Peptides against a protein of PDB entry 1Y0J. Designs and how they scored, part 58

Target 1, 39 residues: chain A of PDB entry 1Y0J
Amino acid sequence: EARECVNCGATATPLWRRDRTGHYLCNACGLYHKMNGQN

## One batch from the design tools (peptide; made by RFdiffusion4, then SolubleMPNN)

Design b2_p25_7_s1 (from b2_p25_7, 17 letters changed)
Fold by OpenDDE base, seed 2:
Structure b2_p25_7_s1 (fold): chain B 39 residues (1-39), chain A 25 residues (1-25)
Amino acid sequence: as target 1 above (39 residues)
Amino acid sequence: VLYRNSKGEVLSEEEGMAYYMSGQN
């Protein structure tokens, strides 16, 4: 089992996020998208 | 966006922000 951030490719993060379509994002990228109006 | 820790537990947005502010990706 290997999870990867669809934005930056990170394979580890203290907090995994999932966007509206189910894609995995690391914490930082998830927040980046949120700040730019992308849930 | 859903937030999940290493255990797969759903966490709050507040906790997610705390990780970001601490400089952790």
Scores: peptide ipSAE 0.184, ipTM 0.705, DockQ to the pose 0.054
Fold by OpenDDE base, seed 4:
Structure b2_p25_7_s1 (fold): chain B 39 residues (1-39), chain A 25 residues (1-25)
Amino acid sequence: as target 1 above (39 residues)
Amino acid sequence: VLYRNSKGEVLSEEEGMAYYMSGQN
């Protein structure tokens, strides 16, 4: 399965995250959103 | 935000946060 982070374009991450609209985020970008009030 | 490991399994928010590692995407 191929996918990429919609924020930074990364194609590999130890943990994939998915935002409320279904878009995939790498672990780092997902955490950044979480820390800044977005999930 | 939902969390999924490399196997595609859904993880809890608590487990998801535990995967934080400095410098990791």
Scores: peptide ipSAE 0.122, ipTM 0.661, DockQ to the pose 0.052
Fold by OpenDDE base, seed 1:
Structure b2_p25_7_s1 (fold): chain B 39 residues (1-39), chain A 25 residues (1-25)
Amino acid sequence: as target 1 above (39 residues)
Amino acid sequence: VLYRNSKGEVLSEEEGMAYYMSGQN
């Protein structure tokens, strides 16, 4: 499977995160959203 | 939010933070 961070477009990351809607985020962007109260 | 590494393993929020702090996406 191929995936891409819906926030920054990264195609590789040490840790993939998936939000409540099922969209993929790289680790950094996932944490950014978490820090800002978004899931 | 789900956290999965390249092997598909579910990892902790703590490990996720560690990668963030290291500057890795």
Scores: peptide ipSAE 0.131, ipTM 0.673, DockQ to the pose 0.056
Fold by OpenDDE base, seed 5:
Order: structure tokens, then C-alpha cells, then sequence
Structure b2_p25_7_s1 (fold): chain B 39 residues (1-39), chain A 25 residues (1-25)
């Protein structure tokens, strides 16, 4: 129901990220994937 | 990618990095 990070399941984050496919990622996971070359 | 805080405001990657380094998800 509530928005959650598709990677870690977090439901709260100071910055929501949305990838090119529309999936939601918390800030940490979004940055982690970016730094490690993952979507 | 899109970057938005709880208020719906668009934030920069630099601001996002600050949260990452602080341990915030």
C-alpha cells in the first residue's frame, strides 16, 4: 500500500528516486546502484 | 531518474549524497 523501495523495502526516505522504468528506490539504494553500475 | 523529498520537491544528487553519507535511506 505505502510506497516502498524496490531494493530494500524501506518505506521512508528523505529522497525518493524513480528509475527509468518507473520503479521507486530510496535515496541510499538509488545512489548505491548508481555507484556500482546497477539499475 | 527523478529525485523528490517527502514534500515533493525536486532535489539534486548532491543533496541526495549528503543523506546517503549520513546513513539516511
Amino acid sequence: as target 1 above (39 residues)
Amino acid sequence: VLYRNSKGEVLSEEEGMAYYMSGQN
Scores: peptide ipSAE 0.158, ipTM 0.689, DockQ to the pose 0.056; fails the geometry check

Design b2_p25_7_s2 (from b2_p25_7, 17 letters changed)
Fold by OpenDDE base, seed 3:
Structure b2_p25_7_s2 (fold): chain B 39 residues (1-39), chain A 25 residues (1-25)
Amino acid sequence: as target 1 above (39 residues)
Amino acid sequence: TLYVTSEGKVLSEKEGLEYYMSGQN
């Protein structure tokens, strides 16, 4: 796997979150966006 | 949103929303 968080650039995370457009976010950034209503 | 663990396991939406809620990167 060569996934990378589109927000922070992390390449490792216990949970990847992929939105409907295909972008990957690490767990931390995904939670941040969820809480703040960001994409 | 699709939730996938580092091991490649696909989680249900419910499981994903509750997985690692601590915000760990």
Scores: peptide ipSAE 0.409, ipTM 0.802, DockQ to the pose 0.052
Fold by OpenDDE base, seed 2:
Structure b2_p25_7_s2 (fold): chain B 39 residues (1-39), chain A 25 residues (1-25)
Amino acid sequence: as target 1 above (39 residues)
Amino acid sequence: TLYVTSEGKVLSEKEGLEYYMSGQN
């Protein structure tokens, strides 16, 4: 698929996280944001 | 947050929250 993490640009990840605004984050970046209070 | 596996499977929030590995490759 043509999916890319809006934060790091990764194109592959075990889990994609789509935020409220529809942007995709790879699992790592999604976890980073969650751990730093950014949802 | 919507969780989708690399294979395109949509996961429940509970299932998605269980994924804590580094991720991207």
Scores: peptide ipSAE 0.422, ipTM 0.799, DockQ to the pose 0.051
Fold by OpenDDE base, seed 1:
Structure b2_p25_7_s2 (fold): chain B 39 residues (1-39), chain A 25 residues (1-25)
Amino acid sequence: as target 1 above (39 residues)
Amino acid sequence: TLYVTSEGKVLSEKEGLEYYMSGQN
């Protein structure tokens, strides 16, 4: 599985978060967006 | 939001929200 975080470009993470538009965020960036109410 | 582990396991929303909250990449 080849994935890349759309925010930071990371290619490895303990948990991928796929948003409703189909883009992937790494766990760290996903948590950041969640905490700040960002989509 | 769809949660998928690095090993490719698809998690439920509840599992994903609680799985790994450390902020690691």
Scores: peptide ipSAE 0.404, ipTM 0.794, DockQ to the pose 0.051
Fold by OpenDDE base, seed 4:
Structure b2_p25_7_s2 (fold): chain B 39 residues (1-39), chain A 25 residues (1-25)
Amino acid sequence: as target 1 above (39 residues)
Amino acid sequence: TLYVTSEGKVLSEKEGLEYYMSGQN
C-alpha cells in the first residue's frame, strides 16, 4: 500500500495512525498530535 | 483511531498506544 503521512509526507513508519476521516499519520506525527491534544 | 503496522497488521488500542509512545517515524 502506498501510504503517506498527511502531516509530514513520510511514506514509511513502524506504525500508521488512521484518523476518523480516514487519513494517515505516521507514528511520530500521531504522537505529537496526541501529546498536544490535537487531531 | 486505527493503528496499523507497516506490514498491515491491525493492532488493538493498547498495542497501538505502546508503539505510539516510541515516537518513531
Scores: peptide ipSAE 0.428, ipTM 0.803, DockQ to the pose 0.053

Design b2_p25_7_s3 (from b2_p25_7, 17 letters changed)
Fold by OpenDDE base, seed 2:
Structure b2_p25_7_s3 (fold): chain B 39 residues (1-39), chain A 25 residues (1-25)
Amino acid sequence: as target 1 above (39 residues)
Amino acid sequence: TLYVDKKGNVLDEEKGMEYYMSGQN
């Protein structure tokens, strides 16, 4: 199975995350969103 | 955000961090 970060398009990451609407984010983008109040 | 493993299973923060630190994915 393959997935893609909806923010940067990365297909590999140390940890996949999902935003509040269910979109997949790579770890880096997920942390960025968390930092900016988008958990 | 929610933490998920490669199969899409939702993990709580504790399990998410354990997963990350273990180098899985």
Scores: peptide ipSAE 0.204, ipTM 0.736, DockQ to the pose 0.042
Fold by OpenDDE base, seed 1:
Structure b2_p25_7_s3 (fold): chain B 39 residues (1-39), chain A 25 residues (1-25)
Amino acid sequence: as target 1 above (39 residues)
Amino acid sequence: TLYVDKKGNVLDEEKGMEYYMSGQN
């Protein structure tokens, strides 16, 4: 596996998230997007 | 939003948060 956050490029995170289009986000970016109405 | 653990398992919001808090892999 070579997963990478599509927002910040991080390759490691405590929890991976996937947005509505299936792209991977690290936990931090996922939370940020969720707080800003984008998930 | 979907939640995925480091093993590739899909988790719901509750299990996702639980996984994050526990530090499990």
Scores: peptide ipSAE 0.155, ipTM 0.682, DockQ to the pose 0.042
Fold by OpenDDE base, seed 3:
Parts: structure tokens; sequence; C-alpha cells
Structure b2_p25_7_s3 (fold): chain B 39 residues (1-39), chain A 25 residues (1-25)
């Protein structure tokens, strides 16, 4: 029901991402981690 | 990274971006 970004706690995003360990990230945090080599 | 829609369906990058641009989330 209530999905949350593990990085910022956001509950709504245009696109949910999931990292290699299965954690959910909002689009913004997912992009940030991708740009910094974490996702 | 993999992409997930609001229903928990796994999307590839192409479908993920299509979903994002459609505003369905």
Amino acid sequence: as target 1 above (39 residues)
Amino acid sequence: TLYVDKKGNVLDEEKGMEYYMSGQN
C-alpha cells in the first residue's frame, strides 16, 4: 500500500526504481544514485 | 536499476520511461 523511497521517504514519484538489492527509490533519488555510481 | 510501476510490475528501461512520460504513476 504505502511505498516509500528508502532514501528520502517520499511516497509518490513519477517512476519507482529498485536498486540491485531490491530497495525502492523515487525517480529523483534513483537518478541521483545512478549519477553517483550507487544505483 | 529496474523500474516498477504503481502496481509493482517490473518494467524494462524502455517501458519504464514510457510509463514515466505517460504520467500514469
Scores: peptide ipSAE 0.240, ipTM 0.767, DockQ to the pose 0.042
Fold by OpenDDE base, seed 4:
Structure b2_p25_7_s3 (fold): chain B 39 residues (1-39), chain A 25 residues (1-25)
Amino acid sequence: as target 1 above (39 residues)
Amino acid sequence: TLYVDKKGNVLDEEKGMEYYMSGQN
């Protein structure tokens, strides 16, 4: 099994992020969450 | 938000940005 972004399902990214609840996000989705007030 | 490299290491925001800008995939 491979790591997946919980928002978009991507399995590859230049930088993995984890939201405040510990779920993995790709860089793009993580940046989107950050810009919308979710760290 | 936490930042995680390819090997699963946790990075702070500064190191996360450095990792990203280095072109690592």
Scores: peptide ipSAE 0.241, ipTM 0.763, DockQ to the pose 0.043; fails the geometry check

Design b2_p25_7_s4 (from b2_p25_7, 17 letters changed)
Fold by OpenDDE base, seed 1:
Structure b2_p25_7_s4 (fold): chain B 39 residues (1-39), chain A 25 residues (1-25)
Amino acid sequence: as target 1 above (39 residues)
Amino acid sequence: VKYVDKEGKVLSEEEGMEYYMSGQN
């Protein structure tokens, strides 16, 4: 497996998040997007 | 947004939100 956050490029995180198009985001970036209405 | 743990398991929003307060990347 070679998962990478599409926003910051992180390859490790306590929790992966997936946006509406299926792209992976690290926890921090996912939370940021969620707070800004980008699920 | 969907929540997936390190092993690829899909988590509920409730489980995923547990990581909000931690602020971990």
Scores: peptide ipSAE 0.247, ipTM 0.736, DockQ to the pose 0.052
Fold by OpenDDE base, seed 3:
Structure b2_p25_7_s4 (fold): chain B 39 residues (1-39), chain A 25 residues (1-25)
Amino acid sequence: as target 1 above (39 residues)
Amino acid sequence: VKYVDKEGKVLSEEEGMEYYMSGQN
């Protein structure tokens, strides 16, 4: 039911990020991936 | 990476970067 960050399992974030393969990341984890070259 | 707010609205990269600057988790 609830969306979850595929990296940390968080279910709440002010901004969901979606990677190129469609997986959802919370804002914090998404930023980490972005900074490490994973858009 | 695409950006989707908590309401399911697709945001532009520019709008999404506001959350980076604010440091929100």
Scores: peptide ipSAE 0.205, ipTM 0.717, DockQ to the pose 0.051
Fold by OpenDDE base, seed 4:
Structure b2_p25_7_s4 (fold): chain B 39 residues (1-39), chain A 25 residues (1-25)
Amino acid sequence: as target 1 above (39 residues)
Amino acid sequence: VKYVDKEGKVLSEEEGMEYYMSGQN
C-alpha cells in the first residue's frame, strides 16, 4: 500500500518526514511538529 | 523528525527546512 501521513492522511508530498517513532508525516505536518518541538 | 526526499535520500535538518516557505503538504 501507498505511504500515508499519519497526521492528515496525505499520500503525496514534496518531502516525507519521519517522527521519533518512525511514523511518516507529510512535509506540512512534519514542519508543524518540528515547530512544536517534536522532531 | 527525519527527512526523506522523493528519491529516498536522507536529508539534513537544514535541507529539510528549505521546504518551509513553500508550505506544501
Scores: peptide ipSAE 0.236, ipTM 0.732, DockQ to the pose 0.052; fails the geometry check
Fold by OpenDDE base, seed 5:
Structure b2_p25_7_s4 (fold): chain B 39 residues (1-39), chain A 25 residues (1-25)
Amino acid sequence: as target 1 above (39 residues)
Amino acid sequence: VKYVDKEGKVLSEEEGMEYYMSGQN
């Protein structure tokens, strides 16, 4: 796969996430955004 | 933020956690 986290650039993660605009986020960045109200 | 599988399918929180625990990425 060629997926990449738009926040940190990670190309591998235990769980991929996608923000409201459709951008992919790794698990860590997704959790960070979730906790900061940016789902 | 939503959880997604390798194919880009949106997963529920439960499915996401299961996916995480199973090692799928």
Scores: peptide ipSAE 0.454, ipTM 0.859, DockQ to the pose 0.042; fails the geometry check

Design b2_p25_8_s1 (from b2_p25_8, 14 letters changed)
Fold by OpenDDE base, seed 2:
Structure b2_p25_8_s1 (fold): chain B 39 residues (1-39), chain A 25 residues (1-25)
Amino acid sequence: as target 1 above (39 residues)
Amino acid sequence: KKSREELLEQNKKLKEEKEEEKLKE
């Protein structure tokens, strides 16, 4: 079992984030999602 | 859905745009 970013599939990131529904995002995807409200 | 690599580049551009916007205030 390994955690994956629900957007890009990355399994490693400097900082794990979550989207508004609680799904895991890598730092890059999480920042983009926060800034634009999109995956 | 976007790749992490593309998002890193986009996030960089977005940060620069926001910084520019803040400087105009």
Scores: peptide ipSAE 0.085, ipTM 0.509, DockQ to the pose 0.787
Fold by OpenDDE base, seed 3:
Structure b2_p25_8_s1 (fold): chain B 39 residues (1-39), chain A 25 residues (1-25)
Amino acid sequence: as target 1 above (39 residues)
Amino acid sequence: KKSREELLEQNKKLKEEKEEEKLKE
């Protein structure tokens, strides 16, 4: 399957994360979201 | 929304700031 980060469009990442609504985020976007509460 | 590269750089800065904050405690 082809997964894509809903924030930056990346299709590859060391670790896939999810937001509170279940959308997939790459590791970088997921960490930023966690630290700042937003994408 | 931000690019992956921008977020990687921002995350690096945030981590450095957080480490500095912990050293003040």
Scores: peptide ipSAE 0.082, ipTM 0.499, DockQ to the pose 0.770
Fold by OpenDDE base, seed 1:
Parts: sequence; structure tokens; C-alpha cells
Structure b2_p25_8_s1 (fold): chain B 39 residues (1-39), chain A 25 residues (1-25)
Amino acid sequence: as target 1 above (39 residues)
Amino acid sequence: KKSREELLEQNKKLKEEKEEEKLKE
């Protein structure tokens, strides 16, 4: 069991991010989500 | 939802657009 990005399933990232609801996102998905409000 | 690989590419484009926007300011 390891942390996974709720969008892409990545288990490793330079920086873990979270959306407004607390879901964990990898750096890439988190940046996209921040810019576009969705994955 | 999108794959990480696709998002990485899209994020590159977003960064490029952001830099271009700054140059226009």
C-alpha cells in the first residue's frame, strides 16, 4: 500500500499536492488541476 | 481524467503560454 495520485495513479512524485477536497495529486496532475480546475 | 504523460506535456504548454503572456505585458 502506497499513496497514489487520484488522477493518474502515480505512486511517486517530486511534490505531492492536494485539491480543495483533500485528494492527493502528483505534481503534474496537481498543477494541471490548479490551472484548469479538473483532471 | 488524464494520464500523467499527457498532463506533463500539457503543463509544458501551459508554462510556455504563461511565459509568452508575461512577455506581452
Scores: peptide ipSAE 0.071, ipTM 0.488, DockQ to the pose 0.640
Fold by OpenDDE base, seed 4:
Structure b2_p25_8_s1 (fold): chain B 39 residues (1-39), chain A 25 residues (1-25)
Amino acid sequence: as target 1 above (39 residues)
Amino acid sequence: KKSREELLEQNKKLKEEKEEEKLKE
C-alpha cells in the first residue's frame, strides 16, 4: 500500500498536502490547486 | 488535471508573478 497524489498519481513528494475534501496531493499539485482553485 | 512537471513549471510562473506584484507595492 502506497500513498498517491489524486491529481497526478505521484507516489513521492517533498511535502504531502490535502485538498478541501481531504484527498492527498503532492506539493506541486497542492500549490497549483491553492493558487488557481483547480487541478 | 495536469501532470506534476506541467504544474511545477506553472507554479514557477505564478511565484514570479507574485514576486513582481509585491515589488511594485
Scores: peptide ipSAE 0.081, ipTM 0.500, DockQ to the pose 0.642

Design b2_p25_8_s2 (from b2_p25_8, 14 letters changed)
Fold by OpenDDE base, seed 1:
Structure b2_p25_8_s2 (fold): chain B 39 residues (1-39), chain A 25 residues (1-25)
Amino acid sequence: as target 1 above (39 residues)
Amino acid sequence: KVSLEELREKNEELLRKKEEERKKL
């Protein structure tokens, strides 16, 4: 039920981010994708 | 490049701090 990061599955984060297609990412994964692209 | 592991580590720290602050309110 709870939101989860589509990349790592984390359900808690200091800041929810979203990729260009709208997928929810935790702060860490969002920053990673932003800086390095996908995994 | 910044590793995902390092970002996760920092994220966990930030989350912990946020939770602590939230509980104090």
Scores: peptide ipSAE 0.323, ipTM 0.748, DockQ to the pose 0.079
Fold by OpenDDE base, seed 4:
Structure b2_p25_8_s2 (fold): chain B 39 residues (1-39), chain A 25 residues (1-25)
Amino acid sequence: as target 1 above (39 residues)
Amino acid sequence: KVSLEELREKNEELLRKKEEERKKL
């Protein structure tokens, strides 16, 4: 078992985030989604 | 507007810094 970002597949991040539906995102993808809505 | 690429670069930097901090513990 290994957690991975649902957007980029990264398995390591300084901070795990979650999207509005509860899926895990790495810090970068999470911030990107927050700032731009999605991809 | 910040690109995903820029955020990924910063993410890697933060991850490296976090790992460096762990080495000291």
Scores: peptide ipSAE 0.308, ipTM 0.740, DockQ to the pose 0.079
Fold by OpenDDE base, seed 3:
Parts: sequence; structure tokens; C-alpha cells
Structure b2_p25_8_s2 (fold): chain B 39 residues (1-39), chain A 25 residues (1-25)
Amino acid sequence: as target 1 above (39 residues)
Amino acid sequence: KVSLEELREKNEELLRKKEEERKKL
């Protein structure tokens, strides 16, 4: 049992996020995607 | 625009603070 960000591979984050397709993203990558709409 | 690098740095800082908080519980 281990979760990791699909973008950067981080296994720990202050807040797990998900993209519109349901993939898990760390807080940083999730915010980046939300703000820029891309990787 | 905010760079991914800046967001990652802040993310690491938040994690550190969160871990220190849990250590006290």
C-alpha cells in the first residue's frame, strides 16, 4: 500500500489532489496543473 | 505564472511543518 504522484513520483504531500481524470497528484503538482492546465 | 519548482519548494516546507506538528501529538 503506497500512493505516489503521477507527475513527480512524490510519496508524501501535505494534501493529495486528483486531476480531472482521477489520477493522484501531490499538492504542488496539483496546484501547478490547476494554474497552468498542463504538466 | 508560478513555476513548478517554487510550488515544490513550498510543498517540502509544508511537509516539514506538518511532520513537526505530528511529532508533538
Scores: peptide ipSAE 0.310, ipTM 0.741, DockQ to the pose 0.078
Fold by OpenDDE base, seed 5:
Structure b2_p25_8_s2 (fold): chain B 39 residues (1-39), chain A 25 residues (1-25)
Amino acid sequence: as target 1 above (39 residues)
Amino acid sequence: KVSLEELREKNEELLRKKEEERKKL
């Protein structure tokens, strides 16, 4: 199945993460959100 | 503050390495 980062739209990532509301984020966006908050 | 751009660049590198690793299998 396909998955998409809700922040950047990426469909491939070395590691899928999720934000506070459960939405999927790619590794980069997930780390960004964790360190800096929403993009 | 780490920029998203920097994280994306690193992420792309990680993806490349992951793909290369997968290719060996």
Scores: peptide ipSAE 0.321, ipTM 0.747, DockQ to the pose 0.078

Design b2_p25_8_s3 (from b2_p25_8, 14 letters changed)
Fold by OpenDDE base, seed 5:
Structure b2_p25_8_s3 (fold): chain B 39 residues (1-39), chain A 25 residues (1-25)
Amino acid sequence: as target 1 above (39 residues)
Amino acid sequence: RMSLEELREMNRRLLEEQERKRELE
């Protein structure tokens, strides 16, 4: 099984996050989206 | 506030730190 960030394609992260529609984001992209709404 | 690039760099460092801890345990 593999998971990847829908924003940057990263397959490893200290913490997986999810966007409003349930797509997985790495920690960095998730934090960015949370602060700015989107990439 | 931090850019996406800066956040990704922090993420990389955090990941490496976690990996080092795992290897030492």
Scores: peptide ipSAE 0.418, ipTM 0.785, DockQ to the pose 0.078
Fold by OpenDDE base, seed 3:
Structure b2_p25_8_s3 (fold): chain B 39 residues (1-39), chain A 25 residues (1-25)
Amino acid sequence: as target 1 above (39 residues)
Amino acid sequence: RMSLEELREMNRRLLEEQERKRELE
């Protein structure tokens, strides 16, 4: 249950997201990638 | 379009709101 965002390393987020390959992203990184492609 | 920093700030505010709601229960 010690999950972390694969992009920024955040361990807390209002909503966990997943990229196309199944890796976990925090809400911020997930939305950023959706709007801009990559970070 | 929001920057990554702006999105992270939004998330911080959302987390604080979630914590306040939990404390009122």
Scores: peptide ipSAE 0.400, ipTM 0.778, DockQ to the pose 0.110
Fold by OpenDDE base, seed 4:
Structure b2_p25_8_s3 (fold): chain B 39 residues (1-39), chain A 25 residues (1-25)
Amino acid sequence: as target 1 above (39 residues)
Amino acid sequence: RMSLEELREMNRRLLEEQERKRELE
């Protein structure tokens, strides 16, 4: 499978996260959105 | 509070660490 972060397009991350609607985010983008609400 | 750039840098370091550990296996 080819998974990509819906925010930055990264295909590799130490930890895959998901937003409230189920889209995949890399660890960085997921944490950023969590801390700031959204990009 | 960490910026997105700082978080991405953290991710890079973590990935490199994971790869290093894999290479030693």
Scores: peptide ipSAE 0.403, ipTM 0.779, DockQ to the pose 0.110
Fold by OpenDDE base, seed 1:
Structure b2_p25_8_s3 (fold): chain B 39 residues (1-39), chain A 25 residues (1-25)
Amino acid sequence: as target 1 above (39 residues)
Amino acid sequence: RMSLEELREMNRRLLEEQERKRELE
């Protein structure tokens, strides 16, 4: 199975993150959401 | 405050670094 960031579609990342609802985010998008809220 | 693009660029660099390390190891 292939995992994809729900925000940008990236399939590779140094660290997978999850939003509060459980959706997978790449490291970058996850950090962005944490720092700035929803994109 | 870093933009999403800046964070994505950082992410790319991290991936490349990890890949390089893996190739050497």
Scores: peptide ipSAE 0.424, ipTM 0.787, DockQ to the pose 0.112

Design b2_p25_8_s4 (from b2_p25_8, 13 letters changed)
Fold by OpenDDE base, seed 2:
Structure b2_p25_8_s4 (fold): chain B 39 residues (1-39), chain A 25 residues (1-25)
Amino acid sequence: as target 1 above (39 residues)
Amino acid sequence: KMSLEELKKKNEELKKEKEEKEKLE
């Protein structure tokens, strides 16, 4: 029942991010999507 | 590339599969 990154399934990250729809992303995936402008 | 919505759905399917496997053990 732990929080998971919707992109890679990671359960641990130094910083949890959220996409525009409110789904949780790990720091790495959140930055990757932000830099590439992808959703 | 898969969208975040597709990735989320795939993640949920894999989670359910893992939970079913864990329930059988």
Scores: peptide ipSAE 0.026, ipTM 0.385, DockQ to the pose 0.025
Fold by OpenDDE base, seed 5:
Formats: C-alpha cells, sequence, structure tokens
Structure b2_p25_8_s4 (fold): chain B 39 residues (1-39), chain A 25 residues (1-25)
C-alpha cells in the first residue's frame, strides 16, 4: 500500500498535509480545503 | 459540495472500479 490523498487519490506530492482528524492530503488539496473552507 | 468524508468514500469506490476494470481488461 502507498499513502494517498483522501481528496484526489494522489500518491505523490511535494508536501504532505494532514486534516484535523489526521487524514493525509496532497499539498494542492490541503491548500484548496483551507482556502475554500471545505471539510 | 461533497464533505471530506464523502470524498473519501467516493475515492474508495473509484479505486475498486479501476481495479476491477484492470482485471477484466
Amino acid sequence: as target 1 above (39 residues)
Amino acid sequence: KMSLEELKKKNEELKKEKEEKEKLE
């Protein structure tokens, strides 16, 4: 198994982020969620 | 807009569909 972004399924990113519950997001999705207030 | 939990669920469904398609192809 590989680490995947819970939002888009990406397995590679320049920076892994984590949501409030500890789920992994790629850099792009993490920024998107932060900027758009998505949960 | 879908919640993060709904997106996680959809992601798992798409992953299973992709694996099934690849096995049948």
Scores: peptide ipSAE 0.021, ipTM 0.385, DockQ to the pose 0.028
Fold by OpenDDE base, seed 3:
Structure b2_p25_8_s4 (fold): chain B 39 residues (1-39), chain A 25 residues (1-25)
Amino acid sequence: as target 1 above (39 residues)
Amino acid sequence: KMSLEELKKKNEELKKEKEEKEKLE
């Protein structure tokens, strides 16, 4: 078991992020969602 | 585009499918 990015399933990232609802995102997916509003 | 909730559900389904396949082999 491990923490996973809800967008891409990545288990490792230089910085864990969370969306407005608290879902965990890797740094890349978190920045993508912040810039585009959503996937 | 899929919502984060839909993506989470999809990833959970894929994970279960992978674990079931690995157990069968």
Scores: peptide ipSAE 0.027, ipTM 0.378, DockQ to the pose 0.026
Fold by OpenDDE base, seed 1:
Order: structure tokens, then sequence, then C-alpha cells
Structure b2_p25_8_s4 (fold): chain B 39 residues (1-39), chain A 25 residues (1-25)
């Protein structure tokens, strides 16, 4: 199965991001979480 | 605010619900 953003379930993104514990986030959610902390 | 662990769990639940819905259609 395809990689999914743990926050929104997106399977496609210009850039995959990871949090400090290794969770995969799409670019948008990764930036959102970086700006707002762990929401 | 939900933790990333909680979000991951919720995302998996929503995925299962969608798969079950699609199976019934």
Amino acid sequence: as target 1 above (39 residues)
Amino acid sequence: KMSLEELKKKNEELKKEKEEKEKLE
C-alpha cells in the first residue's frame, strides 16, 4: 500500500516530511505541525 | 488538539470505514 500522511491521509505530496518520532506527513501537514507544534 | 499517534489511529479507522463502505456499494 502507498504511504499516507498520518494527519490527512494524503498519498501524494511534493515533499514527504517526518516528525521527530518518524511519522510521515505530507508537505502541507508537515509545515502545519512545524508551525503549530504537535497539534 | 490530537497527538500524531491519535491522528494516525483515527486515519486508520477512517480508512477502514471507507473500505467497508466501498465493499457494500
Scores: peptide ipSAE 0.036, ipTM 0.405, DockQ to the pose 0.028; fails the geometry check

## One batch from the design tools (peptide; made by RFdiffusion4, then SolubleMPNN)

Design b2_p26_1_s1 (from b2_p26_1, 11 letters changed)
Fold by OpenDDE base, seed 4:
Structure b2_p26_1_s1 (fold): chain B 39 residues (1-39), chain A 26 residues (1-26)
Amino acid sequence: as target 1 above (39 residues)
Amino acid sequence: SVPRAPDAEARYEAGLEYLAKLEAEK
């Protein structure tokens, strides 16, 4: 199965990011969560 | 927050929100 952002469900992104527990996030969601203190 | 849904608009909105917060810090 293809990698998927755990927040928005995107399967493609210029940069894959990860949260503190190792879940994958697309770039935009990773930055969003970082700004909200959740990454 | 950005809803969990396979939609390109979710990523777009998350990006805009990030940029808005960045501007507010200036």
Scores: peptide ipSAE 0.035, ipTM 0.463, DockQ to the pose 0.212
Fold by OpenDDE base, seed 3:
Structure b2_p26_1_s1 (fold): chain B 39 residues (1-39), chain A 26 residues (1-26)
Amino acid sequence: as target 1 above (39 residues)
Amino acid sequence: SVPRAPDAEARYEAGLEYLAKLEAEK
């Protein structure tokens, strides 16, 4: 039940991010979606 | 849910490979 990135399933990241609806994303996936306007 | 990103896909595929190896070793 450890925290996981909703995109890739990673359980560790330098910085946890969130999408617009509050889902947790690892730093890499969060930046990708931010740059591409995706959620 | 968020659409899978390129980096995410690579991590997902690596996970599948790991699981496949575990099954083969049983």
Scores: peptide ipSAE 0.037, ipTM 0.465, DockQ to the pose 0.077; fails the geometry check
Fold by OpenDDE base, seed 1:
Structure b2_p26_1_s1 (fold): chain B 39 residues (1-39), chain A 26 residues (1-26)
Amino acid sequence: as target 1 above (39 residues)
Amino acid sequence: SVPRAPDAEARYEAGLEYLAKLEAEK
């Protein structure tokens, strides 16, 4: 099993997040997209 | 996919650098 951020490709993060469609995002990218309303 | 974000760009570039080094070692 190899999980990776759909935005930056990172395979490790302090906290995995998910966008509205269920895609996995690293913590940093997830927070950025949440803040800027990007999906 | 999700549109590229600022932090993503940095990580993306780091990834490319890593791949370049890996290929150069061959």
Scores: peptide ipSAE 0.037, ipTM 0.474, DockQ to the pose 0.080; fails the geometry check
Fold by OpenDDE base, seed 5:
Order: structure tokens, then C-alpha cells, then sequence
Structure b2_p26_1_s1 (fold): chain B 39 residues (1-39), chain A 26 residues (1-26)
């Protein structure tokens, strides 16, 4: 099993984040969603 | 498997650009 970002599908990131439903986001997508009020 | 969000590539690229800006501001 390998973790992947539910937004972009990335499998590697300096920091894993999670959305409100608990799905994993890479750092880039997590920051994007934080900035745009989504997640 | 893991679900995918729409417009993934555009959001990913925007996120990378955001991170680049943060690094440049340091």
C-alpha cells in the first residue's frame, strides 16, 4: 500500500495533510485548498 | 482505491506555484 493525494494523485510529499473527511492531500494541494477555502 | 478531485492537475500546479512563492519570500 502506498499513500496518495486524493486531489492530484501524488505519492510523495514533504508533508501529508488531510481534508475534512480524512482523505490525504499532498502539501501542495493542501495549501492550495487552504488558500481557496476548499477541502 | 483513493478518490480523485476534479481539476487535479490545475490545482496541483497552483499549489506548487504557491509553495514557490513562499520559498522566495523567505
Amino acid sequence: as target 1 above (39 residues)
Amino acid sequence: SVPRAPDAEARYEAGLEYLAKLEAEK
Scores: peptide ipSAE 0.037, ipTM 0.483, DockQ to the pose 0.722

